Peptides against a protein of PDB entry 3ESW. Designs and how they scored, part 133

Target 1, 322 residues: chain A of PDB entry 3ESW
Amino acid sequence: NNIDFDSIAKMLLIKYKDFILSKFKKAAPVENIRFQNLVHTNQFAQGVLGQSQHLCTVYDNPSWHSIVLETLDLDLIYKNVDKEFAKDGHAEGENIYTDYLVKELLRYFKQDFFKWCNKPDCNHCGQNTSENMTPLGSQGPNGEESKFNCGTVEIYKCNRCGNITRFPRYNDPIKLLETRKGRCGEWCNLFTLILKSFGLDVRYVWNREDHVWCEYFSNFLNRWVHVDSCEQSFDQPYIYSINWNKKMSYCIAFGKDGVVDVSKRYILQNELPRDQIKEEDLKFLCQFITKRLRYSLNDDEIYQLACRDEQEQIELIRGKTQ

## One batch from the design tools (peptide; made by RFdiffusion4, then SolubleMPNN)

Design b2_p19_7_s3 (from b2_p19_7, 13 letters changed)
Fold by OpenDDE base, seed 4:
Structure b2_p19_7_s3 (fold): chain B 322 residues (1-322), chain A 19 residues (1-19)
Amino acid sequence: as target 1 above (322 residues)
Amino acid sequence: NNELIMKAIELLKIKEKEL
């Protein structure tokens, strides 16, 4: 009896697909109750939910993508990508081209486009006057600043001319295309939109210990890749734990297709207590939100994403043997 | 059990690409 291994493999694959798809069916009443109880009783869970409602969908705006692409020097970007791609002897059409694109976008964004703002320059004295700026505190936005999703305005006084300079902390990434300055929040916000505008799979990573960055899904590397616009960093998830010696408890990735605890990718040492939520409840929360984000997807899309999720979970468990 | 399942899944996915 020649065991038709191909027929068995096909049958196993079908059963496996059905099993995977069964996990992404509408939540059972018991899961909905658990979810509601969790977000009502746990502040961290409520925070993750609130962030997911914004970060998972806000960057999927075609009008914003058009504005971004019209604002960037695409000729310079693609010229530099093509130059570096050709230099390394890659053939046209290789999936690695997108990795070169992301690396150039990191370069372009940091070197040519956006500025770090510890303190603003004095609006009266002009460029390179930030050294003369004294912080007076923070206040709410004025009527103009409030149009651009501004939650806080930092106020500075110039020690030279005595004038007040406002530094609005805009959360509107389109306004950031105009202002072209900020800290990690503004950098990550606009850079996430930039990457999305090129049609890339991108996640926003929130760290509880006051940092944010991106992840890009590399089709060449077949994994999520760490991307930090502030650091011009590509595939260096260790920079926070090792290079900065940063203490961290949670890193949560937010994307259109899911919410994932990526703490294991970034927290390599100096782990802070994970006391904000039970591990099982966090896992449940992320899975539940992810399931909701995928409700409109077809079975093939759900299956492909589930395969990606499983690969990522293996990577996170094994650790990168770097 | 999870590693064996994952290896089996990986093998099945390789076979799906070869088919």
Scores: peptide ipSAE 0.008, ipTM 0.485, DockQ to the pose 0.076
Fold by OpenDDE base, seed 3:
Structure b2_p19_7_s3 (fold): chain B 322 residues (1-322), chain A 19 residues (1-19)
Amino acid sequence: as target 1 above (322 residues)
Amino acid sequence: NNELIMKAIELLKIKEKEL
């Protein structure tokens, strides 16, 4: 009896696909109850849900992508990408070109486009006057600032001229294309939109200990790659724990297709207590939100994303053993 | 049983690496 191993393998693959797809079916009533109870009783869970409602969808705006691409010096960017790509002897059409694009976007953004703003320059005295600025505190936005999703405005007094300068903390990334300055929040917000505008798979990573960065899915590396616009960093997830000796408890990635606890990628040492939520409840929360984000996807899209999720989980487990 | 399918796929992935 020649066992048709090929037929058996095909049948097993079909059954596996069906099994994976079965996990992404509409949530059972018990799962909905568990989710509702969790987000109503746990502040950290409520925060993750609130962030997911914004960060998972806000960057998927075609009108914003057009505005970004019209604002950037695309000729300079592609010239530099082509130059570095050719220098390393790669053939045209290799998936690695996208990694060169992201590296150039990091360079361009930090060196040519955006500015770090610890303190604003004095609106009266002009450029390079930030050293003369004394913080007076923060206040709510005025009527003009409120048009650009501004939650807070930092107030500074110039020690030289005595005038007040307002530094609005804008959350509208289109306004950030105009202002071209900020801290980690403004940098990551606009840079996430920039990467999305090139059609890339991007996640926004929130760290509980007041930092934020991106991840991009490299088709060449076949994994999520750490990207920090503030640091001009590509594929250096260790910089926070090792180089900065930063203490951290949670890193959560927010993308259109899912919410993932990526803490294992970034928290390599100096781990703070993870006491904000039970680990099983956080896992459930991320899976539940991810499942909801995928409800409109077809079976093939769901299956491909589930395969990526499994690969990422394997990577995150192995990274603790190296 | 979903567990048997998972085990069978794991075994197939192991065999595919040995080929």
Scores: peptide ipSAE 0.011, ipTM 0.464, DockQ to the pose 0.075
Fold by OpenDDE base, seed 1:
Structure b2_p19_7_s3 (fold): chain B 322 residues (1-322), chain A 19 residues (1-19)
Amino acid sequence: as target 1 above (322 residues)
Amino acid sequence: NNELIMKAIELLKIKEKEL
């Protein structure tokens, strides 16, 4: 009896697809109860939910994408991408061009466009006066600053002229296109929007230990790639744990299609206690939010994303065994 | 067991692309 292995394989694939799709159906009443109890009783879970409600959707704004593309020097960017792409030849296929684009955007953003701001310059004394600035503390936004989603304003006094300079911590990324300065939060916020404006699959990665960065889905590499705008870093997930010797507990990625615990990609050593939530509850939370984000997708989209999720989970497991 | 399941799924996906 010639076992038609191809027919059996096709049947297994169909049953597997159906099984995967069944996991993305509406949550059972028991899962809803578990979710509600978790976010009401666990502060870390509530924080992850709150971040997901903003970070998963805020960057999917076509009007913002247009403003970004109108603001950037696209001629310079594409000229540099084309120049680097021409050196390596066409042998690696069309998808590698996007990796060159992301690398140039990292260069352009750090070198030509945005500025790191530990302390602002004095508004009265002018440029390169930040050394003369003394922090006085933080306060709420004024009526103008509040228009740009500003929760906190850092206050500085100039030691030379005695004048006060305000450094508003804007969360509106369109305002950041004007101000062109900030710390890791402002850098990552605007850079996430920039990458999204080029039509890329991007996630915002939050680290509990006061850092933030991006991930880009490379079609060439067929995986999520670490991207840090502050560091001009592409595919260097080890920089925090190894190069900085940073201690970390949680790294959570937020994207339009899901929320994922990516801690295993970045926490290679010096792991801090993961005591904020049970591991099973965090896994449940991320899966539950991801499921909700995918409710409007068709079966083929759900299946493709589920396949991507599984490949990422395999990668994250293997990274601990090396 | 989860790693083995994930590897099996990876193999099935490779087979899906070959079919």
Scores: peptide ipSAE 0.015, ipTM 0.511, DockQ to the pose 0.077
Fold by OpenDDE base, seed 2:
Structure b2_p19_7_s3 (fold): chain B 322 residues (1-322), chain A 19 residues (1-19)
Amino acid sequence: as target 1 above (322 residues)
Amino acid sequence: NNELIMKAIELLKIKEKEL
């Protein structure tokens, strides 16, 4: 009896697909109760939920993508990408072009487009006057600043002219296309939108210890790639733990298709206590939010994303020491 | 059976990367 291995393999794949799809069905009443109890009783869980409600969806705005593409020097960007791709890319296939695009966007954003703002320049004295600025504290936004999702305004006094300069911490990424300055929050916010505007799979990574960056899904590398606009860094997840010797507890990635604990990618040493939530509850929370984000997807999309999730979990367990 | 299938697929994906 020739065992039709192909028929068995097809049946196994069907049953496996059905099994995976069964995990992404609408949450059972018991899961909803567990979720509600968790977000009501655990502040960290509530914070992750709150962030997911914003970060998982805000960048999926076609109008914003158009404004970004109209604002960037696309001719310069693609000229540089084409130049680097022509050197190396033809041998490695078309999928590597997107990696070169992300690398050029990192260069362009840091070198040509956006500015780090530790302190603002004096509005009266002009450029390169930040050294003369003394922080007076922070206050709420005024009526104009409030139009651009501003939560806080840093206030500075110029030691030279005595005038006050306001540094609004805008969360509207379209306003950041105008202001072209900020810290890690503004950098990551706008850069996440920029990457999304090129049709890329992007996640916003929140670190509890006051840093933020991106991940891009490289089709060439077939994995999530670390991307930090502040550092002009591509595929260097070790920079925080090793180069900065940063102590960290949690890194959570927020994307349109899911919320993932990516701490194992970035926390290589100097791990802080993970005492904000039970590991099982964090895993449940991320999975529950991910299920909700995927609720409108078809069975094939759900299956492909589940295969991607599994591949990422294997990567995170193996601890790829680059 | 579902856990075994998941483990088998994890193992297959592991092997495909080691080749």
Scores: peptide ipSAE 0.010, ipTM 0.488, DockQ to the pose 0.081

Design b2_p19_7_s4 (from b2_p19_7, 10 letters changed)
Fold by OpenDDE base, seed 5:
Parts: structure tokens; C-alpha cells; sequence
Structure b2_p19_7_s4 (fold): chain B 322 residues (1-322), chain A 19 residues (1-19)
């Protein structure tokens, strides 16, 4: 009996596709009840849901993408990408060009575009006066600052002139194109929008221990790649746990097409207790939100994303970034 | 999902040994 292995393989692929698609059908009433109970009873789950409602969709704004592309020095960026691509990229094919683009955007953003702000310069004394600034605390936004999604304003007094300088923590990334300064939050917020403006698949990674970064889906590497704009870092997920010896409990990635616990990619040592939610409940929550984000997608899009998700889960279990 | 991932991992390990 010549087992037609090709026919069996084709039938298995069809059944597998149907099985995968079945997971993305409308949630059962019991799953909706479980979800509602979880987000009402668990504060961490409520936080993840709240973040997903913002971070998964806010960067999908075509008007913002246009403003970003009009603001950046695209001629410089593409000149540098083309220069690096011309060295080695022709041998690896066109898909590697996006990796060179992301690396140049990291360089451009850190070196030419955005500024780290530990303390603001004094508005009266001018540039390079941050050393003279004493923190007085934080307050709510004024009427002008409130226009730009500002929740908190840090207040500083100049030791030289005695004047007050306000450092609003803007969450409007378009305002950040003007201010061109901030900490990890402002850096990651604007850089996420920049990457999205180039049509890239991007996730915002939230770490519970007060850091944030991006992931980019590389078509060349065929995986999610760590991207930290603050560090000008590409594909270095180990920097937090190993280089910084940072203790961490949770890393959650938020993208247009899903919410994923990526803790295994970044928490390599010095793990803090994961006591905020049961592991099964976190897994359920991320899957449930991901399912909701994909409800408008067609069967082929759902299948391709599910294949990507499976490869990522395999990667995260093996602990091998290929 | 963990069983499917374990089965996929086993299938990949088998394929990596056959290459």
C-alpha cells in the first residue's frame, strides 16, 4: 500500500487550517464570563486590558504617519540605509533592507532627532542648564499642556535664576515630534509611531518594572526582534536581565494583531515573583484580547498570524532566538 | 496549546535530525 504521503500531508494541512480558524471564531458565553470576571477581580488583568485598548490601536493613524514622514529627514535616512545595504544586503535579498532601515532609524532617532531628558534645561537660562535644576515634584497639566494628552507635569526650580520650569510628560506622540525630548516612555511612544509610519509590524513592550521598548517583526529573520530606541539596540533582548542585572516579573507586548506575554524573551535571570495573576489566567487574557483584535480579519490573515504566533511560542519555549 | 507546541517541537526536532 503506497501511502500517498503527499495526499495525507495536504489533508492534514487543510484540517490544521480549519482547526486554527476555529479558535478565532466568536468567543463562547463561558469565555466571555471568564474574561469579565477576570478583569473585574484582578487588577493586573484590568491594567493589561486598559493598555491593550490604547496601545494596540493608537499607532494605526494614517494622519500621524503622514506627519511623521513629513518631519523626518527621509533623504538622510534612506541614503544611510542604501549605503549599508550596498555592502552586504544584495547577497541576502530584499527582505534584509527593512532590518537596515530599523537600524538606521535607531541611529537617527538617538543621534540626530530625539534627546534624553533626566532634567529639563531652565526655560530662562537656556541650553545646558539642567544641572542647575532641582525637582519640586509633580502636578496636573495646565490648560495648554492638557491639549496634548498630558497626565503629569514634573516641576523644576532653577538654582541660578529661581524660575520654575515645567516638564510635561506628553503622551501625544505628535507633540513629541515638536518637543523632541523625554525618558523611556516618550522615546518608546514616538519611536513606535515612527516604525509604524514606515508600514512595519511593531509591538509596544511594557515591563512592569518601569521600562518600555519595541519589537519589530523582521521578514528577513522571520521573527519578532527586540528594538530599544533609548539604547539604540537591535536584537539584544538580554540587555536588561544580563547587562543591567535588572529584576523583572512581566513583559507584555501590545500590537495591532495581538497581546503576547514575551517575558521569556527578556527575563533570563533574576526573575521576580509572578504573583499578580495566575499563569493560566494571563495566558487566557492575552489569547482572548488577541482573538478580539482579529475579529475583522479574513481567514487567510488569521491563519498567517496564527502560524506566526506558533513560531513565536516555539521560540519562547526553546529559549533560542534563531 | 502546550501539547500542540510540544508536538510541534517534537516534529521539528525529528526534522532537524533528518536534515
Amino acid sequence: as target 1 above (322 residues)
Amino acid sequence: NDKLIEEALKLLEVKEREL
Scores: peptide ipSAE 0.000, ipTM 0.353, DockQ to the pose 0.066
Fold by OpenDDE base, seed 4:
Structure b2_p19_7_s4 (fold): chain B 322 residues (1-322), chain A 19 residues (1-19)
Amino acid sequence: as target 1 above (322 residues)
Amino acid sequence: NDKLIEEALKLLEVKEREL
């Protein structure tokens, strides 16, 4: 009996596709009730939902992408990408070119474009005066600062001239193209938008222990790649747990197509108690939000993303066993 | 549907071992 393996494989693939697509159909009434109860009763779940409502969609703004591309030195960026790409002997059209682009964007952003701001320079004394700045605390934004999604303003007094300098913590990434300074929040916010402006698949990673970074989906590596603009880091997920010896409990990735618990990629040691939510409830929450984000996608897009999700889950499991 | 996929995967694994 010549078993037509090709026919069986095709039939299995169809059934598998249908099975995957069935998981992404509209949520059952019971799932909606579970979701509502979870976000009303669990503060961490409410926080993840609130972040997803912003971070999953805010960077998908074509007008912002245009402003970014007009603001960056694209000639310098592509010149450097082409130089490093050619140096390593790659042929034109290889998917690896995008990895070189992201690496150059990391370099350009840290070295040429953006500045780390522990303390602002004194507005009166000028550049390199941050050492003279004493923190006085934080306050709400003024009428001008409030136009740029400013939640808080750090206030500093200059020990030399006595003048007050304001450091608004802007959440508007377009304002950050002007100010070109901040901490991990401003860095990650603007850099996420920059990567998105090049048409890349990018996620914003929130760590509960006050750090944030990006992930980029490399078509060459066929996986999500750690990207930290503050560190000029590409594919170094270990830097927090190993190099910084950072204690962490949760890392949640937020993208246009889903919300994923990526804690397994980054929490390699010094794991803090995961006591904010039940693991099953967090898994349910992320899946439920992901399902909602994909409601407008066609069956082929849903299937391709589901295949990507399965590969990521396999990667995240394997990374803990090594 | 999960059982049918699991049974089909098991049947494939058994056949790969018999080849």
Scores: peptide ipSAE 0.000, ipTM 0.331, DockQ to the pose 0.088
Fold by OpenDDE base, seed 3:
Structure b2_p19_7_s4 (fold): chain B 322 residues (1-322), chain A 19 residues (1-19)
Amino acid sequence: as target 1 above (322 residues)
Amino acid sequence: NDKLIEEALKLLEVKEREL
């Protein structure tokens, strides 16, 4: 009896695909009850859910992508990408070109486009006057500031002229294309939109200890890559724990196709207590939200994303960037 | 907080009805 090994292999692959797809079917009533109870009883779970509703979908706006691409100096960007790509002796059409694009976008954004704002300049005294600014506190937005999703406005007094300068903390990334200044929140918000505007797979990473950054899925490296616009950093997940000696408890990645606990990628030492939620409940929450984000996808898309998720989980367990 | 959770649950129910 010639065992048709090819037929057996094909049948095993079909059964494996069906098994993976079965995990992404509609949630059972018991899972819905568990989810509802978790988000009603656990404040951290409520926060993760609230963030997922905004961060997983807000950047998937084609009209915003057009405005971004019309605002950036694309000729300068592509000229610099082509120049660095050619220096390293790569042939045209290699998947690595996208990694060069992301590196140039990091350079362009930090050096040519956006500004760090610890304190604003005085509106009356002009440029380079931030040293003369004293914080008076924060207040709610006025009628004009409220048009641009502004939650708070920092108020400063100039020690030289006595005038008040307002620094609105805008959450509208299109307004940030005009203002071109902010802190880690404004930087990461606009830079996430910029990366999405180039058609890239991007996640927004929230750290509980008051920092935010991006992850980009590199087709060349076949993994999620750390990207921090504030630091002009590409593939340096260790910078927070090792270089900054930062203490951290949670890092959660938010993307259109899923919510993932990425704490193991970034928390390499000085781990703070993870006491906000049970580990099994956090795992369940992220999986449940991810499953719901994928309900409109076809079986092939679901299967490819599930394979990507398994590779990421293997990476995170091994503590080795593959 | 309760309204955001209710809106969240409604958006999730709408996605479940389109299946």
Scores: peptide ipSAE 0.000, ipTM 0.320, DockQ to the pose 0.018
Fold by OpenDDE base, seed 2:
Structure b2_p19_7_s4 (fold): chain B 322 residues (1-322), chain A 19 residues (1-19)
Amino acid sequence: as target 1 above (322 residues)
Amino acid sequence: NDKLIEEALKLLEVKEREL
């Protein structure tokens, strides 16, 4: 009996595809009940859900992408990318060009475009006056600040002139294109939008221990790559645990196609207790949200994303030592 | 053939649970 291995392989692939697709079907009533119970009883789960409702969709705005591309010095960016690509990229294929683009965007954003703001400059005394600023606390936004999704405004008094300077913590990334300053939140927010504006697959990574960064899906590396705009960092997931000696419990990635616990990529040492949710419930939550985000996708898109998810999970378990 | 495929699928399910 000549076993038609090709026919068996095709049939296996079909059945495997159908099996994978079956997992991404509309949630069963029991899964919906479990989900509802989890988000109503667990504050961390509710927080992850709330973040997913914003972060998974907010950056998929074509009008914002146009505004970003019109605001950036694209001529400078592409000139620098082309220059670096011409040195090394021709041997490694066209897919590496996007890695050079992300590296240049990191450079451009940190060096030429955006500013770190520990304290604002005094609005009256002008530039380089932040040293003279004393924090008075935080308050709610005024009527103008409220137009730009501002949750809080930090208030500073100038020790020289006595005037008050407001530092609104804007969450509108388009307003950040104007203000050109912030902390990790503003940096990551705008930089996530910038990367999305180039048509890249990007996730926003939230760390429970008050840091945020991006991940970019490199087609060249065929994996999610750590990207931190604050640090001008590309593919350095170890910087928090090793270089900063940061203690962390949770890192959750939010993208248009899913929510993923990426803690294993970034928490290499000094792990804090993961006591906010049961691991099984967190896994369920992320999978449930991910399924929901994919409900409008076709079977081929779902299958390709599921294959990508599996490769990521394998990577996260194996702990790629660079 | 169906049994081999079912066994292979079960093995994949187990791997995904271990992930």
Scores: peptide ipSAE 0.000, ipTM 0.333, DockQ to the pose 0.128; fails the geometry check

